# Designs tried in a protein design run: peptides against a protein of PDB entry 2L9B. Part 51

Target 1, 91 residues: chain A of PDB entry 2L9B
Amino acid sequence: ANFLSQKFPELPSGIDVNINMTTPAMMISSELAKKPKEVQLKFLQKFQEWTRAHPEDAVSLLELCPQLSFVTAELLLTNGICKVDDLIPLA
Target 2, 91 residues: chain A of PDB entry 2L9B as posed
Amino acid sequence: ANFLSQKFPELPSGIDVNINMTTPAMMISSELAKKPKEVQLKFLQKFQEWTRAHPEDAASLLELCPQLSFVTAELLLTNGICKVDDLIPLA

## One batch from the design tools (peptide; made by RFdiffusion4, then SolubleMPNN)

Design b1_p20_4_s3 (from b1_p20_4, 14 letters changed)
Fold by OpenDDE base, seed 4:
Order: structure tokens, then C-alpha cells, then sequence
Structure b1_p20_4_s3 (fold): chain B 91 residues (1-91), chain A 20 residues (1-20)
């Protein structure tokens, strides 16, 4: 959408994923998991800072791309930042 | 379903931002 192009002007073109949210989330997570742990942690840190600095935009982004909520959760789990028990109450 | 998704999104964001 126009929101993504405006907020992330150099974002490369993606593909249209019009299936359920679980599969797209898994696909994104798998790509991120291919990167070094340090890169993943840096991403999490920068994304966290961005969400804190731009809370309204963060909500808009995750509402536009709900699969990113699952991606975020997965990254937190795989990097040992949280445990499954921490996320269960959120669902 | 949309409401559940929105609640989940908000919960994830709130939790994520609360972390150190």
C-alpha cells in the first residue's frame, strides 16, 4: 500500500501473499532466520525503538500487515527473548 | 476474527515495547 512506500521508500517490491496469515508469517520468519543472530537481534532492537518512537505508525503497519505480529512473536521466541508461556496470554 | 487480530496485534506491540 501507499503507507509502506511512504514510510519505507526503499522497500523492495514484494509478492502478493493472499493466503492465511500463518503461512506468510512462516515464510517471513524463515527468511529472517537465515540471517545471523546478531543481525536478527539488531533488527529487533531497531524495530523496537521505531515502535516506541512511532507508536501510531507501528499500529498502522501491523494492522496493514497482520502477519508481522506473528513474525515478531516468532523472532522473540527464537532469539530467547521470551518464552511461549509469555505469549500465551496475549493470544 | 478481525477483532481478535487487532487485540493480538496490540498485545504483541505492548509486550514487545515493554521488553528491555
Amino acid sequence: as target 1 above (91 residues)
Amino acid sequence: LVERQELFTKAVLDYYKSLA
Scores: peptide ipSAE 0.354, ipTM 0.818, DockQ to the pose 0.072
Fold by OpenDDE base, seed 2:
Structure b1_p20_4_s3 (fold): chain B 91 residues (1-91), chain A 20 residues (1-20)
Amino acid sequence: as target 1 above (91 residues)
Amino acid sequence: LVERQELFTKAVLDYYKSLA
């Protein structure tokens, strides 16, 4: 948490979760799903812009927190931005 | 397994950035 805050100062506050990939991803997705759709879409937009502007940092973040890859995928699905068939080739 | 995860991460990120 401390390392993440230092390397990514704009990272929102979080809570402790277990260390496996699936459970944290599920928790994050669940919490985001409780937010209004407008908030979810705004997050997706801002995160996308950030990843485009900072591609190396984006890779570093997702490698440090692989759970976020699954969170991103689920957000895309949940908000109708892509379909399951679009993600199958990625796995 | 680790390599597969890394490939998945890159694939998701690249796909995500390619969207409008």
Scores: peptide ipSAE 0.368, ipTM 0.820, DockQ to the pose 0.070
Fold by OpenDDE base, seed 1:
Structure b1_p20_4_s3 (fold): chain B 91 residues (1-91), chain A 20 residues (1-20)
Amino acid sequence: as target 1 above (91 residues)
Amino acid sequence: LVERQELFTKAVLDYYKSLA
C-alpha cells in the first residue's frame, strides 16, 4: 500500500502515490492535471463526498499535506466550480 | 506562517464541503 492509502484507507481511489515521494501533493496535482476534465470533476466529487463523510480524516490529511488545500483550490478554479473572488476571503 | 496556513486550510476545506 502507498503512503496515503495506509494512513487514510477511505481516501478516494485512482491515485497511486509512492511511499518514498517527498511531495505527494505535487504528484497528485500533476497526475490530475494530465487527466480529462471529466476525470478531474469525478475526483473532486468523490473527494468532497469523502471529506463530508470523514471530516476528521480530511483535516488530518490536509494537516499532513497542507499543499492539498492549494491543489483543491486550483482544481476548483480551473474547472469553473468557483471564482477567484470566492477564495479571496479565505486567504 | 503556520497559523495562517492552518486557517487557510480549514477555510478551503469548509468552503469546498459547502459547495453543491
Scores: peptide ipSAE 0.279, ipTM 0.779, DockQ to the pose 0.058
Fold by OpenDDE base, seed 3:
Structure b1_p20_4_s3 (fold): chain B 91 residues (1-91), chain A 20 residues (1-20)
Amino acid sequence: as target 1 above (91 residues)
Amino acid sequence: LVERQELFTKAVLDYYKSLA
């Protein structure tokens, strides 16, 4: 929470979710899927730029919130940026 | 299990950053 608030000052308050990886990931992906594709692509672009500029922070974030790795994968799939076959070797 | 998750996280991140 402290890390997120520091790196994302305007981040919404948020709510607690269960501790497993799949359920929170599904919830986040579901909410993002409700947004226009333009918004989804903008998010992917901005997040990608941030991860490139802050690789160590990106690793820390995804280890703190491993759900985000699944969210990222889901967004890439649903927006046609990658295919399932591209991700299978990574799992 | 944790090790597998960490490897997956790193793999996804690296792949994501490699995209145009």
Scores: peptide ipSAE 0.365, ipTM 0.821, DockQ to the pose 0.071

Design b1_p20_4_s4 (from b1_p20_4, 15 letters changed)
Fold by OpenDDE base, seed 3:
Structure b1_p20_4_s4 (fold): chain B 91 residues (1-91), chain A 20 residues (1-20)
Amino acid sequence: as target 1 above (91 residues)
Amino acid sequence: LKKKQEQFTQDVLNWLLSKS
């Protein structure tokens, strides 16, 4: 089994959106942006807690799914949690 | 480009780990 299947056995099968990072990130961020702010913050909090508890797995996840880095950054920025200067821009 | 993406990922991780 791959990393995702091993760590998240109940996770349903996903689909490939695009070969680049931008399109998947935009799609995920768009869906998350439809949720209430408190829901978005809860997602971030849980992701942060998981990352702290499993930093090596977090690295592996973000290496496998780099779109999640963009999603995380966008959630942080749009909710005013961090500033652009807190992250190194890709553009 | 890949190195820049890796640095961006690391910056996100660093933020998650450093902020309460």
Scores: peptide ipSAE 0.462, ipTM 0.861, DockQ to the pose 0.065
Fold by OpenDDE base, seed 1:
Structure b1_p20_4_s4 (fold): chain B 91 residues (1-91), chain A 20 residues (1-20)
Amino acid sequence: as target 1 above (91 residues)
Amino acid sequence: LKKKQEQFTQDVLNWLLSKS
């Protein structure tokens, strides 16, 4: 919580979800899938740029919120950016 | 499962960093 508040000062409060990775990831992916493809691609590009600029923070974020790894993978796969062979199977 | 999750996270990060 402290890490997120420092790195993302204007981050929304958020909502509680069940304690697992699959369901939260599916919820987020479902919402992102409602956006235009160009918006999804823009998000991925910005996330990639941010990861390159702040690799240690990216690791911290994905350790704190592992469901985001599944969300990222889902966006990459559904948009045909990467193949299943490029990633290990979703858990 | 924890190790698999960690490896998956690492695979995602590696993909993001490997593509120019």
Scores: peptide ipSAE 0.456, ipTM 0.858, DockQ to the pose 0.065; fails the geometry check
Fold by OpenDDE base, seed 2:
Structure b1_p20_4_s4 (fold): chain B 91 residues (1-91), chain A 20 residues (1-20)
Amino acid sequence: as target 1 above (91 residues)
Amino acid sequence: LKKKQEQFTQDVLNWLLSKS
């Protein structure tokens, strides 16, 4: 089994997305933006807690799924948790 | 571009780990 299947046994089957970085990040962020703010914040909290508890796995996850870095950044920015200057922009 | 993406990922991780 791959990393995702091993670490996230409840992970559902993925859907097809085109291969560039921007599209998957935009799609995920768009779906998350439909959720109540409380849900978005809860997600961020849980992700942060998990990252702290499993830093090596977090590195592996974000290397495998770099779109999640963009999604996380957008959630942080849109919810006013961090500023653009707190993150190096990908340009 | 790949290096920039890697640095961005690292910056996100660093922020998550450093901020309470």
Scores: peptide ipSAE 0.458, ipTM 0.860, DockQ to the pose 0.065
Fold by OpenDDE base, seed 4:
Structure b1_p20_4_s4 (fold): chain B 91 residues (1-91), chain A 20 residues (1-20)
Amino acid sequence: as target 1 above (91 residues)
Amino acid sequence: LKKKQEQFTQDVLNWLLSKS
């Protein structure tokens, strides 16, 4: 997408996946799960910091790539950073 | 489903912004 190309010029092309959110999220989460927990936490922390610094871009990114919301939630839950009950009340 | 997805995304964003 144009947004991704502009904001992340060095972003790799990736691969085509099913149009549903589950499969892409599972694949991304699977790749992240191969990394050490410390790496996962640092990645999540960096994403959090980026989101805080660029909230409008974060919204645009997650609207364009909804699968990343699922990936983020998965990382938060599996690493014990949040619980299911932590997300629901924020609605 | 789209509305639910959007709400879920917003919940994730809100968590990222609220928690230190």
Scores: peptide ipSAE 0.464, ipTM 0.862, DockQ to the pose 0.074; fails the geometry check

Design b1_p20_5_s1 (from b1_p20_5, 7 letters changed)
Fold by OpenDDE base, seed 3:
Order: C-alpha cells, then structure tokens, then sequence
Structure b1_p20_5_s1 (fold): chain B 91 residues (1-91), chain A 20 residues (1-20)
C-alpha cells in the first residue's frame, strides 16, 4: 500500500472492461445511469463540498483514481450542470 | 465518511485506471 492508498483506505481499483462488449467510457456511463438521479446529485453535492474543503486530498484522490474525473464529468453533463465545452480546458 | 463510502461504491463498478 502506497501513501495515496493509505490516505484513502479500501478503495477498489475497479474492474476489467470486456473490450468485446463495451468501452471504458460506455461502462462509466452505463453504471452511473443505473443509479437514481437523487443518488447522482447527492454524490455530486457531497463530492463537491468535500473537494472544496480538502483540495489537496482531492488532488491526491484524483491521481489515485482518475476514474473519478470521468465520473464527475459524466454526472455533470448528464444532469445538465455543465456542457462539454466547459470541460475543454481540463482535457 | 459518507463521501468516501460513495466513492468506494462507485469505484467498485468503474473500469480500472489502466484501461482509461
């Protein structure tokens, strides 16, 4: 366990994408869409608040789990909170 | 930590980082 893993205990590393069935992007979109909208919005709210309160840890977390950048972007887009154009500077 | 739990739950079904 490295330093980052110790900071965020018991975080799953994720799962293997079956490349014959889907893509990573499609998997992210599909899995998030399975969650109720209320849960999606709650996640965004809580994650945003946490990020604001713990910006250094947030950077560390996103380095450890780059999936979360995709998750956040997907949720922001699908819930109409931002547009794709808003994400261009982050690409 | 509710946020961390939500993150754990999300990550359980996300692609591994090496496939992004």
Amino acid sequence: as target 1 above (91 residues)
Amino acid sequence: DEVLEMIREAMASMPKAEQL
Scores: peptide ipSAE 0.647, ipTM 0.922, DockQ to the pose 0.809
Fold by OpenDDE base, seed 2:
Structure b1_p20_5_s1 (fold): chain B 91 residues (1-91), chain A 20 residues (1-20)
Amino acid sequence: as target 1 above (91 residues)
Amino acid sequence: DEVLEMIREAMASMPKAEQL
């Protein structure tokens, strides 16, 4: 954890979910929906390009921040890039 | 790095990993 944190400095650990108000999945979905579509698409494009260029670092990042797997999946789905069925093999 | 900055910003409003 220390090594990974050094590799990706200043990454927030996230926030506590108020389970009386929402679920982690709902929180991810709602927060992403607040971003303009162009910002969402830019994130996807840049993240995918970075992942292709740095696959080992990408694995490390997703281990450190599993939230990003959910973020990526949500953005792919909500922007019509893929469907739920396309993600099933990855689960 | 632009992508890492975007990731940092996103993570600031994401749930903690232990709650996933």
Scores: peptide ipSAE 0.649, ipTM 0.922, DockQ to the pose 0.794
Fold by OpenDDE base, seed 4:
Structure b1_p20_5_s1 (fold): chain B 91 residues (1-91), chain A 20 residues (1-20)
Amino acid sequence: as target 1 above (91 residues)
Amino acid sequence: DEVLEMIREAMASMPKAEQL
């Protein structure tokens, strides 16, 4: 196992998406929407808290699991914490 | 670690990175 796998053990690699049926973005959005808002908010709050406490590890994690960048963005947007316009400068 | 567990759960239903 590589360093990142050791740092973040037992992380799923994700699932194969049938691009003829849906898109990765749609999958992320729909899966997150299945969770109650309080669960979504809890994840976001805990993840942000962890990120502040472990910035280097957070960078490593997001490189290993770029899905989480999309997850974070989606949660920020759908819960009204930021707007699309707020993310434009990041693109 | 609660955060890591939540991440594991989330990742189980996310697309693979190579498809992003």
Scores: peptide ipSAE 0.642, ipTM 0.921, DockQ to the pose 0.807
Fold by OpenDDE base, seed 5:
Structure b1_p20_5_s1 (fold): chain B 91 residues (1-91), chain A 20 residues (1-20)
Amino acid sequence: as target 1 above (91 residues)
Amino acid sequence: DEVLEMIREAMASMPKAEQL
């Protein structure tokens, strides 16, 4: 276990994607859409609050789990919180 | 921690990082 994994114990590594069936981006959007909107918004709110309180740990987490950057972007877009153009400065 | 638990649940169904 590396340092990052030690800081965030018991985080799943994710799922193998069969590229003949789907893409990682499609999988992310599909899985998120299964969650109720209330849950999606709660995740965004709580994650945002946590990130503000723990900015260094947030950086470490996103390095360990880059999936979460895609998750956050997808949720912001699908819930109408921002547009694609609003995310450009972050890339 | 509620946030980390939510993250754990989400990550269980996400693609592996090496495939992004």
Scores: peptide ipSAE 0.641, ipTM 0.921, DockQ to the pose 0.795

Design b1_p20_5_s2 (from b1_p20_5 with T1S Y8K I11M S12A E13S)
Fold by OpenDDE base, seed 4:
Structure b1_p20_5_s2 (fold): chain B 91 residues (1-91), chain A 20 residues (1-20)
Amino acid sequence: as target 1 above (91 residues)
Amino acid sequence: SEVLEMIKEMMASMPKASQL
């Protein structure tokens, strides 16, 4: 954990979810939906490129920040890039 | 990098991992 945090300094840990108001999944979905489509697609493109260029760091990052796996999946689905069925093999 | 800055910005509004 310390190693991973040192590898990605100043990376926010996220925020507490008020479970009486929403769920983590709903929060992820709603926050992403606030972003313009152009920003969503830009993130996907840049993140995909970075992952290919830095696969070891990408693994470390996703271990440290599992939120990003959910973010990526949500963005792929909501932008029609893949279907839920396409993600089943990865589950 | 640009993508890392985007990630930082993204994470600032995401749930903590402990709640996933």
Scores: peptide ipSAE 0.691, ipTM 0.936, DockQ to the pose 0.812
Fold by OpenDDE base, seed 3:
Structure b1_p20_5_s2 (fold): chain B 91 residues (1-91), chain A 20 residues (1-20)
Amino acid sequence: as target 1 above (91 residues)
Amino acid sequence: SEVLEMIKEMMASMPKASQL
């Protein structure tokens, strides 16, 4: 965790979810939906391009920030431009 | 890196990993 954090400096750890108000999954979905479509698509495109160019780092990043797996999946589902099978599997 | 900045911005509004 320390090594990965140093590899990707200054990454936010995220925020606390009030489990009496919402779920993490719902929070992810709603926060993404607040972003303009062009922003969603830009993130998806740039992240996908980066993961293709840096697959080892992408795996490390997704281990450090599993949130991004959910983000990517949600964006793929809601925008439909990229394929779900473009997700980098974690094994 | 633009993509890393986008990731940072994205992560700022996401749940902590411990709650997933």
Scores: peptide ipSAE 0.688, ipTM 0.936, DockQ to the pose 0.814
Fold by OpenDDE base, seed 5:
Formats: sequence, C-alpha cells, structure tokens
Structure b1_p20_5_s2 (fold): chain B 91 residues (1-91), chain A 20 residues (1-20)
Amino acid sequence: as target 1 above (91 residues)
Amino acid sequence: SEVLEMIKEMMASMPKASQL
C-alpha cells in the first residue's frame, strides 16, 4: 500500500459512504451520471489509452484504487459500449 | 498528465476502497 501510494502521489482516497443512505455501488453510479456524456467518454478513452500504454502501472493503480474498476465497468455499460456478459471474463 | 488529473478528480467523489 505504501509502495503503491508512492507510485501515484496525491491520489484522493475517496469518501465515506453513509450506509444508511446509499451503497457504494449506488454512489458510484450516481456520481458518474452527474457527469456530461462527453466527459464520461473522454475519461474512458483516455484511461483505456493510458492502460494500454502502461499495463503494469495500470494493474498497480487498479489495485490501489479498485473504485476505478467499478467506474470503468459502469461507464462501459451506461454508454452502450459493452453488455454485462462482456464483463464476465473479468470477474 | 491529463489522464492522471482526470483520475484524481474522479477519485475525489468515489467511495473509499475499504467500503467496496
């Protein structure tokens, strides 16, 4: 954890979820939905490009920030890029 | 890096990993 944090300095750790009000999954979905479609697509494209160019760093990042796996999956689904079946091999 | 800045911004509004 310390090593990974050094590799990606100044990354926010996220926020606390009030489990009496929502779930982490619902929070992710709702926060993403607040973003314009153009911003969502830009994030997907840039993140995918970076991941392909830096696969080892991408693995490290996703271990440190598993939120991003959920973000990516949600964005792929909600923007019609893939279906749930397409994500099964990754689970 | 633009993508890293986007990641930082995204993470600021996401749940903490401990709750996933």
Scores: peptide ipSAE 0.687, ipTM 0.937, DockQ to the pose 0.814
Fold by OpenDDE base, seed 1:
Structure b1_p20_5_s2 (fold): chain B 91 residues (1-91), chain A 20 residues (1-20)
Amino acid sequence: as target 1 above (91 residues)
Amino acid sequence: SEVLEMIKEMMASMPKASQL
């Protein structure tokens, strides 16, 4: 484990994607769509609040788990909260 | 925290970073 993983213990590394069956993007979209809308919105709200309160840790987290950038973007777009050009830069 | 637990649950079903 590197120093980033130590900063966020017990964080799953993710799942192997069978590229013959799906794409990572499709997997993300599909898994998010399985969640109730209220859960999706709660995640967005809590994650954004946490990011505002802990910007340095948020940067570290997104570096370790770039999946979450895609998750955030997907949730913002699918819930009609923002447009692509409103998405927050990662660096 | 609640949000970190939510993140853990989220990540459990996400693709590995190496495949993004």
Scores: peptide ipSAE 0.690, ipTM 0.935, DockQ to the pose 0.794

Design b1_p20_5_s3 (from b1_p20_5, 6 letters changed)
Fold by OpenDDE base, seed 3:
Structure b1_p20_5_s3 (fold): chain B 91 residues (1-91), chain A 20 residues (1-20)
Amino acid sequence: as target 1 above (91 residues)
Amino acid sequence: SEVLEMIREAMASMPKASQL
């Protein structure tokens, strides 16, 4: 945890979801949709590039922040880069 | 790091991991 904090400093823990109002999945979807498409694509591009360059750190990051797996999947789907079927083999 | 900043910004609006 200390090592991860050093590698990924100042990462927010996130926010509490009011389960009477929404679901975590819906929150992720809606928050991402608020961002312009160009910002979404830039995030995907930069994150992919970083992941390729630092695969072990990427694994650690995704373990620390499982939100990012959902974020990535959502962005890939909503931007038409992949389909749900493309994600099934990863499960 | 630009990517880290983007990640920080994204995470600020994401659910806590405990709720996933």
Scores: peptide ipSAE 0.632, ipTM 0.919, DockQ to the pose 0.802
Fold by OpenDDE base, seed 1:
Structure b1_p20_5_s3 (fold): chain B 91 residues (1-91), chain A 20 residues (1-20)
Amino acid sequence: as target 1 above (91 residues)
Amino acid sequence: SEVLEMIREAMASMPKASQL
Protein backbone atom coordinates (compact mmCIF):
# COMPACT_ATOMS: atom_id res chain seq x y z
CA ALA B 1 0.00 0.00 0.00
CA ASN B 2 2.98 2.27 0.54
CA PHE B 3 4.37 3.96 -2.55
CA LEU B 4 7.88 3.18 -1.32
CA SER B 5 7.23 -0.56 -1.30
CA GLN B 6 9.05 -0.95 -4.60
CA LYS B 7 12.20 0.58 -3.14
CA PHE B 8 11.95 -1.53 -0.02
CA PRO B 9 10.16 -4.73 -1.00
CA GLU B 10 8.76 -7.05 1.64
CA LEU B 11 9.41 -4.56 4.40
CA PRO B 12 7.34 -5.57 7.44
CA SER B 13 5.08 -2.98 9.02
CA GLY B 14 5.92 -4.25 12.48
CA ILE B 15 4.10 -5.66 15.46
CA ASP B 16 1.19 -4.37 17.48
CA VAL B 17 2.34 -3.40 20.94
CA ASN B 18 0.18 -4.20 23.92
CA ILE B 19 0.73 -1.06 25.95
CA ASN B 20 -0.49 -2.84 29.05
CA MET B 21 2.50 -5.18 28.89
CA THR B 22 5.35 -3.22 27.38
CA THR B 23 6.41 -0.09 25.53
CA PRO B 24 7.72 0.30 22.00
CA ALA B 25 11.10 1.33 23.40
CA MET B 26 11.28 -1.76 25.58
CA MET B 27 10.33 -3.96 22.67
CA ILE B 28 13.08 -2.50 20.50
CA SER B 29 15.64 -2.86 23.26
CA SER B 30 14.61 -6.42 24.03
CA GLU B 31 14.67 -7.61 20.44
CA LEU B 32 18.07 -6.09 19.76
CA ALA B 33 19.48 -7.62 22.92
CA LYS B 34 18.55 -11.07 21.64
CA LYS B 35 21.18 -10.73 18.93
CA PRO B 36 24.87 -11.37 19.57
CA LYS B 37 27.03 -8.28 19.91
CA GLU B 38 28.81 -9.16 16.67
CA VAL B 39 25.50 -9.16 14.83
CA GLN B 40 24.48 -5.87 16.42
CA LEU B 41 27.71 -4.21 15.37
CA LYS B 42 27.49 -5.68 11.89
CA PHE B 43 23.98 -4.29 11.49
CA LEU B 44 25.09 -0.87 12.65
CA GLN B 45 28.12 -0.82 10.39
CA LYS B 46 26.30 -2.07 7.32
CA PHE B 47 23.42 0.33 7.87
CA GLN B 48 25.77 3.27 8.22
CA GLU B 49 27.67 2.28 5.10
CA TRP B 50 24.43 1.91 3.17
CA THR B 51 23.25 5.30 4.41
CA ARG B 52 26.43 6.94 3.17
CA ALA B 53 26.09 5.29 -0.21
CA HIS B 54 22.34 5.92 -0.57
CA PRO B 55 21.48 9.07 1.38
CA GLU B 56 18.22 9.83 -0.42
CA ASP B 57 16.96 6.29 -0.01
CA ALA B 58 18.06 6.37 3.61
CA VAL B 59 15.94 9.45 4.24
CA SER B 60 12.97 7.75 2.61
CA LEU B 61 13.54 4.60 4.63
CA LEU B 62 13.76 6.44 7.93
CA GLU B 63 10.61 8.37 7.13
CA LEU B 64 8.84 5.13 6.30
CA CYS B 65 10.36 3.22 9.21
CA PRO B 66 11.06 5.58 12.09
CA GLN B 67 11.73 2.43 14.13
CA LEU B 68 15.16 2.34 12.55
CA SER B 69 16.10 5.66 14.12
CA PHE B 70 15.36 4.16 17.51
CA VAL B 71 17.23 1.00 16.57
CA THR B 72 20.30 2.98 15.55
CA ALA B 73 20.25 5.05 18.72
CA GLU B 74 19.79 1.97 20.88
CA LEU B 75 22.66 0.14 19.22
CA LEU B 76 24.97 3.13 19.60
CA LEU B 77 24.12 3.46 23.28
CA THR B 78 24.13 -0.20 24.30
CA ASN B 79 27.44 -0.85 22.58
CA GLY B 80 29.06 2.17 24.21
CA ILE B 81 29.72 3.97 20.96
CA CYS B 82 28.04 7.18 22.07
CA LYS B 83 26.48 8.67 25.18
CA VAL B 84 22.95 9.90 25.73
CA ASP B 85 24.21 13.46 25.76
CA ASP B 86 25.54 12.97 22.25
CA LEU B 87 22.00 12.33 21.01
CA ILE B 88 20.38 15.39 22.59
CA PRO B 89 21.17 17.72 19.68
CA LEU B 90 19.47 15.26 17.34
CA ALA B 91 16.16 15.27 19.21
CA SER A 1 21.24 -6.52 -0.40
CA GLU A 2 22.49 -7.93 2.86
CA VAL A 3 21.70 -4.78 4.82
CA LEU A 4 18.15 -4.64 3.50
CA GLU A 5 17.64 -8.25 4.48
CA MET A 6 18.89 -7.41 7.95
CA ILE A 7 16.49 -4.47 8.05
CA ARG A 8 13.59 -6.67 6.95
CA GLU A 9 14.40 -9.19 9.64
CA ALA A 10 14.66 -6.50 12.29
CA MET A 11 11.44 -4.79 11.27
CA ALA A 12 9.52 -8.05 11.61
CA SER A 13 9.89 -7.80 15.38
CA MET A 14 9.72 -4.02 15.80
CA PRO A 15 6.70 -2.04 16.92
CA LYS A 16 4.50 -0.47 14.29
CA ALA A 17 5.38 3.12 13.48
CA SER A 18 1.96 4.33 14.59
CA GLN A 19 2.75 3.30 18.14
CA LEU A 20 6.07 5.06 18.53
Scores: peptide ipSAE 0.630, ipTM 0.917, DockQ to the pose 0.792
Fold by OpenDDE base, seed 2:
Structure b1_p20_5_s3 (fold): chain B 91 residues (1-91), chain A 20 residues (1-20)
Amino acid sequence: as target 1 above (91 residues)
Amino acid sequence: SEVLEMIREAMASMPKASQL
């Protein structure tokens, strides 16, 4: 196991996408939409707080799990917290 | 932590990184 896996134990690797049924982007969007708004906002809040407190670990986590960058962007957009234009400089 | 638990739960239904 690599260092990152040891630092963030028991993180699922994810699911194989059936390209005949969906795309990775649609999968992320649909799975997040299944969560109540309160849960979505709670995740954003807790993740923001954790990232602020542990910026180096946050970088490592996002390297290990790039899905979380898409998750965060999706949640920010769908909850009206930011606009697409706000994310362009980060791409 | 609670946030890491939420991350674990989320990752269980996310696409694999290799397909992003």
Scores: peptide ipSAE 0.632, ipTM 0.918, DockQ to the pose 0.794
Fold by OpenDDE base, seed 4:
Structure b1_p20_5_s3 (fold): chain B 91 residues (1-91), chain A 20 residues (1-20)
Amino acid sequence: as target 1 above (91 residues)
Amino acid sequence: SEVLEMIREAMASMPKASQL
């Protein structure tokens, strides 16, 4: 395993998207929506705290799992924490 | 950690990175 896999063991690679049925963005959105709001907010809080405490690992994680960038953005947007316009400078 | 476990759980249902 590579260095990143060693730092983040047992991370699933994800699943294949049937592009005839959905898009990756839609899949992310729908899967997150299955989680209670409380769980969504808990994830945001914990992830934010972890990122602050482990900024280098956070960068590595987001490079390894770009899905998490989409997840974070989706959660911020859907929970009304920020607007799309707020994320434009980051894109 | 709890957050990493949450990440692992989430990733199990996320698209593969190659399709983003």
Scores: peptide ipSAE 0.631, ipTM 0.917, DockQ to the pose 0.801

Design b1_p20_5_s4 (from b1_p20_5 with T1S Y8R M10A I11M E13S)
Fold by OpenDDE base, seed 3:
Structure b1_p20_5_s4 (fold): chain B 91 residues (1-91), chain A 20 residues (1-20)
Amino acid sequence: as target 1 above (91 residues)
Amino acid sequence: SEVLEMIREAMSSMPKASQL
């Protein structure tokens, strides 16, 4: 935990989802869609490059912030980079 | 880190992990 906080400082815990209004998945999709495509693609590029260069840290980050798995999947799907079937083996 | 900053920005609007 201390190691993670050192490696990934100042990461927000997130926001409470009002289950009467939306679902976590819809919330993620909605928030990502608010970002311009170029920003979405930049995030994907930088994050993918970073995870490739730092696989152990990437695993730790995704364990700490499982939201990022949803974020990555959503961005890959909405930008036509992969299909749902491509993600099934990762479940 | 540019990546971490982007992650921070994203996470600020994401659901809490406990609700996933």
Scores: peptide ipSAE 0.568, ipTM 0.898, DockQ to the pose 0.795
Fold by OpenDDE base, seed 5:
Structure b1_p20_5_s4 (fold): chain B 91 residues (1-91), chain A 20 residues (1-20)
Amino acid sequence: as target 1 above (91 residues)
Amino acid sequence: SEVLEMIREAMSSMPKASQL
């Protein structure tokens, strides 16, 4: 098992991407867009609260699950919470 | 955890980390 499975056995492994037809970023963006705005905002709120309560775990999770980092960034941008410049320090 | 459940749902349809 890879390090993701070892560190986060309760999380899904994700899905394969056909990079000849799409990029991971485009796939993530399209999948997020399928979720209702209320669900997106609820996730952000709960994730924000959790990350504040568990900063060390949050750092580990975001570093080891980069798809989640992109999810968070994309949701912040698409819901008008952040601007691109606000996220530059994370790049 | 509600947050972990949301994370699990979100990641289930996301690209594998190895492909990012």
Scores: peptide ipSAE 0.089, ipTM 0.623, DockQ to the pose 0.745
Fold by OpenDDE base, seed 1:
Structure b1_p20_5_s4 (fold): chain B 91 residues (1-91), chain A 20 residues (1-20)
Amino acid sequence: as target 1 above (91 residues)
Amino acid sequence: SEVLEMIREAMSSMPKASQL
């Protein structure tokens, strides 16, 4: 807990999903789509570089924030970098 | 870190982990 707060200070917990209206996946997709393509690609690039430089911290982050796994998958798919079939073995 | 700031911004509008 102390480690996480030090490495990822002031990390938001997120917001509630109204399951009667949407799903977490839909919510993530909607929010990401609000960003310009260049911003989406910049995020992917920076995140990729960061995870390569800090693999252990990246694992901790993804354990703490599984949302980011969905974010990454969504961005890869919507930007045509990966196909769905490419991700199936990882599910 | 720029990427961490981007992550913080993104997370502010993301679902709570408990609801995934």
Scores: peptide ipSAE 0.578, ipTM 0.899, DockQ to the pose 0.791
Fold by OpenDDE base, seed 4:
Formats: sequence, C-alpha cells, structure tokens
Structure b1_p20_5_s4 (fold): chain B 91 residues (1-91), chain A 20 residues (1-20)
Amino acid sequence: as target 1 above (91 residues)
Amino acid sequence: SEVLEMIREAMSSMPKASQL
C-alpha cells in the first residue's frame, strides 16, 4: 500500500456511485463516451506503450486502480479493436 | 508522464474501486 502510494501519489480515488441511478460500468461507459474518439485512441496508444515500458508498475497500477481495467476494456470494445469474445480469456 | 496525467484526469470521474 505504501509502495503504491509512493509510485502513484496523485491518483484520485474516484467518486461514489449512486446505485439507485446507475452502475459503475455504466458510469465508466458514459464518462468515456464524453471524450472524443481521438482522445480515446490516444489514451489506448499511450497506455499500451507505457505498459510495455513499465510492466511492473502497470501491474501495480491496475491492482490499485481496477477502474483502469474497465476503462481499457471499454475503450477496446467501443472502438472496435476487440470483441467481447476476445476478452473472455482474460476474465 | 502524459499517460499518467491522462490517468489522473480520468480517475477523477471514475467510480471508487470499492464499488467495482
């Protein structure tokens, strides 16, 4: 926990979901949809590059921020890069 | 880095991990 905080000290924890109005998955989807396609693809590209360059930190980051796994999956699906079937082996 | 800044920005509007 201390290691993760040191590596990623300025990452927000996120916000509370009003479970009577939406789900976490829906919130993620809606927030991502607010971003232009170019921004979405830029994120995927940069995140992929960063993950390759810093695999240990990437694992730690995704453990600390599981939101990013959902974000990545959502972006891959919505931009037609992957199908749901492609992600099943990773679930 | 640029990607970490993008992550910080994104995380500010994401659900808390405890609710995933």
Scores: peptide ipSAE 0.581, ipTM 0.905, DockQ to the pose 0.814

